# Ledger of designs, part 129: peptides against a protein of PDB entry 6A30

Target 1, 150 residues: chain A of PDB entry 6A30
Amino acid sequence: AQDADNVLQPIMDLLDSNLTLFAKICEKTVLKRVLKELWKLVMNTMERTIVLPPLTDQTMIGTLLRKHGKGLEKGRVKLPSHSDGTQMIFNAAKELGQLSKLKDHMVREEAKSLTPKQCAVVELALDTIKQYFHAGGVGLKKTFLEKSPD

## One batch from the design tools (peptide; made by RFdiffusion4, then SolubleMPNN)

Design b2_p28_1_s2 (from b2_p28_1, 12 letters changed)
Fold by OpenDDE base, seed 1:
Structure b2_p28_1_s2 (fold): chain B 150 residues (1-150), chain A 28 residues (1-28)
Amino acid sequence: as target 1 above (150 residues)
Amino acid sequence: MWKEGEPKPITEESIRQAVLESKKKLEE
């Protein structure tokens, strides 16, 4: 449980922050597309984090998250103007794109067989993420989540 | 027969609830 939480918590925090923003600024159709891309990203990140558990990846995700978190400390909640929303989408898309490029670099390393313990953590993590993305039926369809390549 | 419940609009609240439920399941 705790190991799964350690892997999932950073991902869930990232997703929560981004999805909350996207839910506010995106139309339903755009949001669904964003959710699909985030799903792919999460699946890829999770696969990598579990297969390649070096502490360095938590630091990279943490550093990527921390580098963007420092910008929010300036307490002037200026209502993001419409222009700020577009820029945030662009920045989020750029970050997602960078994470996708990270995929192309890491897919070349040999698919190390997950230990049974790692498999159990992955399964728990996947179930949680599937529930998150399903969002009580308002998110992605279960059939889509189940057809995602393991 | 999954009743095609009218696709409830994805709202900020629905996302928050899904996150909360997911966190609860991780704590169990």
Scores: peptide ipSAE 0.028, ipTM 0.490, DockQ to the pose 0.056
Fold by OpenDDE base, seed 3:
Structure b2_p28_1_s2 (fold): chain B 150 residues (1-150), chain A 28 residues (1-28)
Amino acid sequence: as target 1 above (150 residues)
Amino acid sequence: MWKEGEPKPITEESIRQAVLESKKKLEE
C-alpha cells in the first residue's frame, strides 16, 4: 500500500491539477480526447518509472512535475484567450512528450524483469489510475482503459 | 459493478469525487 501510494501520489496530484483546468476550458469532446492522451501518457510514464530503478526516477518525475508547478505563479487568471488555452494544452503535451523522449534514453538498459513486489505495485497503481480516468462513468469508458496496451 | 449511470457531464466535481474515491481505496 505505502509503496503504491508513493508512486501514485505525484501522478494523482498532477492529474488533479491539470484535469480541473481542462474541465473548465475544454468542450466535452475535446476533454475526452485530452483524457485519452493523458491516459496513454500516464501508462507510458508508469511503465517507465517501474521498469527503471525506483530511486532515480521518482526524483525525475518529481523534478519534472515540480519544475512546471513553480511556473503557475499568482498571475491574475485572465481568462486565457482561445490561443492561450491551446498553448497551455500544447505546453502540457510538450512536457509530457519530453517524458516520451526520456523513454528512448532509458530503454537502452537491459529490460530487467519486474520483481513480484514491483508487479504488485504496478497492478495497484493501474487499478487506481483506471478508476480515476473512468471517473464513475463520466470519464473514459472501461473498454478503452482495458484495451490500452498494458 | 459500476452501474451505467446516465453519462453525467464531466465536471470538476466528478473529477474530485473520483480522485477522493481512488485515494480512499488506496488507504484501505
Scores: peptide ipSAE 0.021, ipTM 0.489, DockQ to the pose 0.060
Fold by OpenDDE base, seed 5:
Structure b2_p28_1_s2 (fold): chain B 150 residues (1-150), chain A 28 residues (1-28)
Amino acid sequence: as target 1 above (150 residues)
Amino acid sequence: MWKEGEPKPITEESIRQAVLESKKKLEE
C-alpha cells in the first residue's frame, strides 16, 4: 500500500489539478479526449517509473509533477474568457506533453521482469488510476481502460 | 439490457469524487 501510494500520489495530484481545470473549461467531448490522452500519458509514465529503477524516476516524475503543480497555484483563477480557457488547456496539454518527453530520456532499460512486489504495486496503482479515470461512470469507459496495454 | 445509464456529464464534482475515492483506496 505505502509503495503504491508513493508512486500514485504525484500522479493523482497532477491529475486532480488538471482534470478539475479541464472539467470547468472543456465541453464533454473535449474532456473525454483529454482524459484519453492523460490516460495514455499516465500509463506510459507508470510503466517507466516502475520498470526503471524506482529512485531516479520518482524524483524526476515528482519534480515534473511538482513544477506543474506550483504553476497552477499562483494563478488566481480569473474565470478566463472562453478564449483564455482554450489557452489554459493548451498550456496544460503542453505541460503534460513535457511528461511525454520524459519518454525519450528514459532509456528503455531492458524490460526487467517486475518483482512480485513491484507487480503488486503496479496492479494497485492501475486499479486506482482506472477508478479515477472511470470517475463513477462519467469518465472513460471500463472497456477502454481494460484494453489499455497493461 | 444494462441500461447504460446516460453517462453523467463529467463535472468538477464527479472528478473530485473520483479523486477522493481513489485516495481512500490508496489508504486501505
Scores: peptide ipSAE 0.023, ipTM 0.487, DockQ to the pose 0.057; fails the geometry check
Fold by OpenDDE base, seed 2:
Structure b2_p28_1_s2 (fold): chain B 150 residues (1-150), chain A 28 residues (1-28)
Amino acid sequence: as target 1 above (150 residues)
Amino acid sequence: MWKEGEPKPITEESIRQAVLESKKKLEE
């Protein structure tokens, strides 16, 4: 449980901060697309965090969090104008794209068979994230979440 | 057992609630 929490908490904090923002600024259709991309990102990040030594991924998640977190200074959250929301989505998509490219550069270390402990952490984390993204049926469809390659 | 709630529109409140529920489950 604690090990899964250590992996999930940074992801959940990232998702909490970003999804709340995206829910405010995005149209429903755009939000669904963003959620799908975030789902893919989270799955890819988790796969890496579990397969790769934990040190590099905390720095990546932390760097991603810091890059997005710098904009949330206490100032009057001027509802970003429709243009600003689009730019934020574009920046988020660009960062997601960079993470995808980072996937290509992070050496596929041979899929070392996850230890049983790592598998259990992944399964728990995956279930929690599926629950989060499903959001009691208001988020992503269960069928979409189940088709994600484990 | 995920109760298939009726497809509610994704709102800020629905996301906040989902995050809160997920955090609660993580702390259990």
Scores: peptide ipSAE 0.035, ipTM 0.500, DockQ to the pose 0.062; fails the geometry check

Design b2_p28_1_s3 (from b2_p28_1, 9 letters changed)
Fold by OpenDDE base, seed 2:
Structure b2_p28_1_s3 (fold): chain B 150 residues (1-150), chain A 28 residues (1-28)
Amino acid sequence: as target 1 above (150 residues)
Amino acid sequence: MWKEGPPKEITEESILEAVLKSKEKLLE
């Protein structure tokens, strides 16, 4: 459990303040819409980066990080727009089929790249991040989180 | 529960950076 929390800490550190702010200023339906978009983006990014690291995506990621990683303006809440990079991730995720297969894909790629211990941590991390987005019922519904992102 | 703090810019790039850091922690 502690290992999974540690692994997810960078994602939570990025999202925590924003999600808290959105919960305060957004109507419930708007909050859910924002959370759904963030959920999809996080899951797709995790799938491509952790589960299926194609060499091509790593190169693109490296290029994106080199170009944009230093320029994140602190203090501005900007919703992720479907930029070309996200579209590539979404297109790639679409090619991978249902995110419910994320677990299966994780298992398949884990067999090649991750140790059994790392696989166990990833499984726990997935459960933890679902709980994180559920936020005791303030966030996304469990039924939504259990479904493959469309 | 989500923590309070100064808002950070959420972009595709910032999420990617966070996920990459998470992957690094996983591989440690």
Scores: peptide ipSAE 0.717, ipTM 0.961, DockQ to the pose 0.917; fails the geometry check
Fold by OpenDDE base, seed 5:
Structure b2_p28_1_s3 (fold): chain B 150 residues (1-150), chain A 28 residues (1-28)
Amino acid sequence: as target 1 above (150 residues)
Amino acid sequence: MWKEGPPKEITEESILEAVLKSKEKLLE
């Protein structure tokens, strides 16, 4: 359990403050929309980067994606302001929807297969990240999280 | 469950970076 938490820490550190903010200022339907887009993006990125052929050289994927991602910088999620938080989050959700294009830019690289131990950690990490997005029921529904992120 | 703190910029790049860092931790 501790290993999975440690592995996910960079993702959680990125998302925690934003998800907390969204939960505070967003209407439920808007929150769900944002969460769904984030979930899709995170899962697709994880699938290609971690679950599918683990690249031995992570820097190469990063470089490849950066080369193609110069156009992706425009997908900045603007932080909602206090004045119209719901509308801002709605806009953020729309912007996140455009991030799905990242999937098309991720190239499959032949990588060393994960060890059984690493596979076990990944499985636990996937369960943990589902719980993270479920957030005791304030986030995404379990039924949604169990489906393919497509 | 989600922690409070200063918001960080979420982009495709920032998510990728975070996932790559996660992979690094997995491979340690």
Scores: peptide ipSAE 0.715, ipTM 0.962, DockQ to the pose 0.840
Fold by OpenDDE base, seed 4:
Structure b2_p28_1_s3 (fold): chain B 150 residues (1-150), chain A 28 residues (1-28)
Amino acid sequence: as target 1 above (150 residues)
Amino acid sequence: MWKEGPPKEITEESILEAVLKSKEKLLE
C-alpha cells in the first residue's frame, strides 16, 4: 500500500543507490553478505525505534532526530556480530508480525501504542521491506527474510 | 527494483536517522 511505501521511503532513499551500486560491482556472494548485514541493521534499528520503545509523540521522534542528527560524525559501520543480528531480526519480525500481541504488551506502559491503522501499516511495511531486500530475486532469498535462524 | 543515484553514506547513524524519519511518517 502507498502508506507503507511512504513510510519506508527514507530508508529506501538511503539504500537505493548503494544497493544498486553493490549489485553492479559486487560478486553475487559478496552482495548477499552485504545485504544480510544491511538487513540485520535495518531490522534491528526498526525494532528498537519503531517497536521499542513506543514513541507515540512526534516530538520525541523530532528530539531523537535532533540529537542524533547533530552527532552524525563519520562513525565506521561496526556491524553487530552475526549471531546477535539474526536473533534481533527474528525478534523484530516476530514482534512486528505479532502487532496484535504487541498491543497487549504495550498497553501497560504509558507510551501510547500504535493505532490499529499504524500497526497495519507497520505490518505492510515489514512485508514491503522484505520485498525491497528481495528485489525480485536479485537480493536476499525469501527464506532468509522470513525465517528466524534456529 | 533499487533506484539509481549518487551513493549515500551508510552508517549505523544514517540508518537510524532514516528509520526515525520512517517512524515519523508512520505517526503522521
Scores: peptide ipSAE 0.717, ipTM 0.962, DockQ to the pose 0.911
Fold by OpenDDE base, seed 3:
Structure b2_p28_1_s3 (fold): chain B 150 residues (1-150), chain A 28 residues (1-28)
Amino acid sequence: as target 1 above (150 residues)
Amino acid sequence: MWKEGPPKEITEESILEAVLKSKEKLLE
């Protein structure tokens, strides 16, 4: 159990403050819409990165990197940041740099299938992230979370 | 359940980065 929480910590650290803020400032229907979009994005990313073969992961990363280089495509879920354009570019560049480093690290391990223990942790992590998005009923409904994000 | 703090930028890239870090932790 502790292992799953530890594994999810980077995702929770990214989302925690934003979800808290959204819950405070958004009307309920707006909050739900935002949460649904985030849920979809997180789940799809996890599926492609953790569950699917490493080659698919590389393709996804490559696609994101290419999209960033070609400019903001209409489909990019960018939450409105009150940052100026320069700061946005800087942040994007920083994120890309970090992502590239992570990619290189992950490529080295691509040939390894998950161990049974790791698979068990992933399963628990998936349950944990559902609970995280449900947030005791403040977030998404359980019935929604049990459906495919596709 | 969600923690308070300064908002962070959420993009497809930042989510991917977080997920990759999670995967790294999984593989440790």
Scores: peptide ipSAE 0.716, ipTM 0.962, DockQ to the pose 0.768

Design b2_p28_1_s4 (from b2_p28_1, 11 letters changed)
Fold by OpenDDE base, seed 4:
Structure b2_p28_1_s4 (fold): chain B 150 residues (1-150), chain A 28 residues (1-28)
Amino acid sequence: as target 1 above (150 residues)
Amino acid sequence: MWKEGEPKPITEESILQAVEQSKQALQA
């Protein structure tokens, strides 16, 4: 349990405040779209980095992700209006969706296999992330979260 | 369920950084 929490903490720290903000300012359909794209991105990144880390291409993955990440300005999206906020989130969701496609272009090199203990921790972490994105029903549907991200 | 706080920019890089930190925690 504690190990899973430690593994999750960096991801949760990044997402918590943003998801709270999105839930506050986004219409439901926009929120779901953003959450879906974030879910895909998180899952794909975890798969590539933790489950199947490429031996040599970790730097390449980082570089590819950095190139695409430059478009989201470091600026706190001062949403001047609800309409502007929705549009900005929509755009962010669209950009994140494009990033999820990068998974298919990543060369999977031989990765060090996780130990059984590490696998168990990752499984617990994944379950917690699913619950996190479900957010008691405010977030994504359980049926969506149970499907492998394409 | 989600905590309030100052939002940090979400980018592919920021997610990768977070996941790398997660991996480090997993390997510790």
Scores: peptide ipSAE 0.601, ipTM 0.931, DockQ to the pose 0.872; fails the geometry check
Fold by OpenDDE base, seed 2:
Structure b2_p28_1_s4 (fold): chain B 150 residues (1-150), chain A 28 residues (1-28)
Amino acid sequence: as target 1 above (150 residues)
Amino acid sequence: MWKEGEPKPITEESILQAVEQSKQALQA
């Protein structure tokens, strides 16, 4: 119980401070929209940071790659001549090598699989957050909270 | 500058910070 409270406290402090204000100033419809967005953001952040930390790097890389990929569509990038392509691959490999070193430095926090105890704490935390967003029925619907935010 | 003690606005960054603190608590 105490462990779950400690895990929850930072999130709840942030939410309570703001949601109390939102509840006072927002119309019910606006509040529900805000709550939905906050729910998604909290859940996604928790998933990425706590549950699947290694994927955060891949998703960040994927988002970075996707952001770079959209820029490549419109630019008729003239295929650099064969020599420039090899150098770009070498530079990309070197950057990937540096990224691998950076990844090794970032991966040094071996995303240790959550222990069973930690899993139980996270589950309790998630349940508490769900209850918080449900707010005795005045908040989000249970059916919404039970759906994956993805 | 948010004064110390004022509620931090909810942003992606503030949520990330809170979740990181939660993660630290989970690992303690």
Scores: peptide ipSAE 0.533, ipTM 0.869, DockQ to the pose 0.387
Fold by OpenDDE base, seed 3:
Structure b2_p28_1_s4 (fold): chain B 150 residues (1-150), chain A 28 residues (1-28)
Amino acid sequence: as target 1 above (150 residues)
Amino acid sequence: MWKEGEPKPITEESILQAVEQSKQALQA
């Protein structure tokens, strides 16, 4: 619990006061537009900073993702198009959670991959951020938050 | 529900800084 709070606190401290202000001063359609842009920016930043670096360093995660990913042709790490980013974060978090179960059987090459505990914390953090942007129905729709941002 | 407070500027840089702090907390 404390670990997840520590991970969430910097993001929440930045967004809380601003979202309160935007909800007060913006018309509903404008508010939704602002929230969508902020959601995209937060998700993309988290993907690049927390999720992608551990994934790029592990040849094995790339190989495992290639074995389970139907369409990853050999050569081009196609940076997922803007539309796949959020889904990639959620899939990466889920796959990292599954990789934690596999890691107990794989020889620890010192790959800087997230530990199972860290993966669980990131998953919890992402769920909390989704709830935060939904704001009991005042914010973004759940269907939007569950889809990869186009 | 969102908390009240003094708004801080939201930029790509400020979000990156917050996410980096989150990453540091995750690795501690």
Scores: peptide ipSAE 0.599, ipTM 0.929, DockQ to the pose 0.897
Fold by OpenDDE base, seed 5:
Structure b2_p28_1_s4 (fold): chain B 150 residues (1-150), chain A 28 residues (1-28)
Amino acid sequence: as target 1 above (150 residues)
Amino acid sequence: MWKEGEPKPITEESILQAVEQSKQALQA
């Protein structure tokens, strides 16, 4: 139990305050979209880093992200005059959505296989994260969370 | 369910950092 909590804590510390903020300032449809993108990003990052760690040094991911971040020209999607906060969140969600494309370009290293104990901890952590994103029904639907993130 | 607090910027880098910390905890 303590091991799973230690694995979860860094992710929860990052997401908790932000999701609370998003829930306060976003319309329901925008919130769901943001949550879906965050879910995909978290799951894909976990898959790549923990389950199938990439061959490439962290430095290459950072460089690829910076290169693609510069190419995100301010496409002024004239989203209608919804509050400045909603636009910022939408832009952040859009930036997160582009990260899913990076999945296809990462070369996978000989990942040390997780031990059975580590697998059990990861499974527990994933279940907890699913519950976290469901948020008692305020967040994402269970049926969405049960599907593999593409 | 979500905790209140000062929000930290969510970026790909920040998520990666959090997941790496999770991996470190898993390997400890």
Scores: peptide ipSAE 0.596, ipTM 0.929, DockQ to the pose 0.869; fails the geometry check

Design b2_p28_2_s1 (from b2_p28_2, 14 letters changed)
Fold by OpenDDE base, seed 1:
Structure b2_p28_2_s1 (fold): chain B 150 residues (1-150), chain A 28 residues (1-28)
Amino acid sequence: as target 1 above (150 residues)
Amino acid sequence: MKVSAEEFRKKREEALAKFREEQAKKAA
């Protein structure tokens, strides 16, 4: 229980200020699009942190942004300025690069495979993050959160 | 239309609070 909170708190601290800012400046549909991109980024970052060797924060951010950055351009939702929206996501991703340090909050075992205990912690953490992004229906829809982030 | 930033923040905090509450119940 405490382990899951220890994993969650750093993520929430990084997201809180950015999500609050985006909610203030973005129209609802734009906010939803931003949230979707952030969700994908968080999920992929966690996956890489758990499964893959630690990468440099810049390398990880760059890879994730290249993979998902096209989503802002092709979306039905027109951003007031495409460049501005992309920059906001980039800035958020830069802060979220600190998620690579989440391994420091997990028992570093030689095997890259999670123990059953670690799996339980991750599952609990993921469920909570979904609820956080859902935000009682103000944020992302549950149907989106339950899909693969790919 | 914009989402209320305060309401959005509040709901996020409630999600975390619920998590902690459930963990406390499991630990008791």
Scores: peptide ipSAE 0.483, ipTM 0.888, DockQ to the pose 0.422
Fold by OpenDDE base, seed 3:
Structure b2_p28_2_s1 (fold): chain B 150 residues (1-150), chain A 28 residues (1-28)
Amino acid sequence: as target 1 above (150 residues)
Amino acid sequence: MKVSAEEFRKKREEALAKFREEQAKKAA
């Protein structure tokens, strides 16, 4: 019980302020696009952090940030200030890189796989994150959240 | 059109509150 909260809280702390800010400054369609990219980043980061050995975590995070950063640039997100908006998203992505710390909560360096208990915690955390991004329908659609982020 | 930032925040918080409520039930 407490373990799941320990996993979620760091993620929510990283997302909450940024998502609120984006909602204030972005037009609805732009916000949705931003949310989709953030969702993909979160999901991929969590998945890879859990599955991959600890020694590759930093490299993996860097790869994810670069991949999503390029994707956002190509999408030509119309923000009031293109440069400022893009930079803001990049900064948010960098902050989300701290999701690598989830490893400390879920996987010990010695384990290549999660224990059944850890799996249950992850599943609960993921379900909550989906609800968080859905936000009662204000955020992302359920159909999107149920699909693979790839 | 912009989304209500306050409503968006509120709904996100509700999601977390529900989670915490369920955890509390499990602990009881």
Scores: peptide ipSAE 0.484, ipTM 0.887, DockQ to the pose 0.420
Fold by OpenDDE base, seed 2:
Structure b2_p28_2_s1 (fold): chain B 150 residues (1-150), chain A 28 residues (1-28)
Amino acid sequence: as target 1 above (150 residues)
Amino acid sequence: MKVSAEEFRKKREEALAKFREEQAKKAA
């Protein structure tokens, strides 16, 4: 249970402010596309994280994601000026780029079965993230979320 | 058309809050 939180919280901290920003500045169709790509990225990142030995990788991911997420304003993102908005989107894009790089640096071991504990963490994390991205219907459709991100 | 950013944020927070609440109950 706590393991799932350790994995989710850094990701959610990073995503929350970014997604709020994107929702404010992007047209709906663009936002949906962004959400879809982020969903795939998050799923792939989590897959790699869980398959790897949990301790060092979770710490690394948590540290990296929190470091970058800290650079963004948490909570309600305001765009008081066009200039500020532009800077914020650049920052958000940078953070998303770091997430992508993190994915690439996650060394996946050869395919091994997850332990029961790992499976439970994955299931819990996956369900939570699905709900997060669905956002009561405001975000991604459930039909999309139930499909493989591959 | 844009989505309501506030509503979108709120719904995401609700999803996370449910998770945290469940974890807290399990830890108690």
Scores: peptide ipSAE 0.483, ipTM 0.886, DockQ to the pose 0.386
Fold by OpenDDE base, seed 5:
Structure b2_p28_2_s1 (fold): chain B 150 residues (1-150), chain A 28 residues (1-28)
Amino acid sequence: as target 1 above (150 residues)
Amino acid sequence: MKVSAEEFRKKREEALAKFREEQAKKAA
């Protein structure tokens, strides 16, 4: 149970600030597109986590996400356009790009079967992620979330 | 039209809070 939280929290922490920013500056249709892409990324990351050995992969994901979260504070890239909004989008996009790096660091190992307990935890985690992206109807539609991200 | 950023944030936090509560119950 605690293991799922350890994996999800860093992801949610990284997403939270960026999603809030996007919600403030983007039109609804643009926000939805961003959410869809992030959903695919998160689901792909989770899928890899499930396939890999639970203990080593969870710690790696948590460490990677935490490491990337800390590194983002330092590198404010000055965009040539003085538009505050454009700079904010760029910074947010840069932060979101760190999630993409996580994909590259996950070495695929042989698929392992989850215990019933682990399955229950994963199911709960997935439900939580769906609720997070749905956000009471403000975010993605349930019908989209129930489909394969592929 | 823009989405209410505050509402969006609140609903995401609620989802996470429910998860944490459920995990805490299982650990007890």
Scores: peptide ipSAE 0.485, ipTM 0.889, DockQ to the pose 0.394

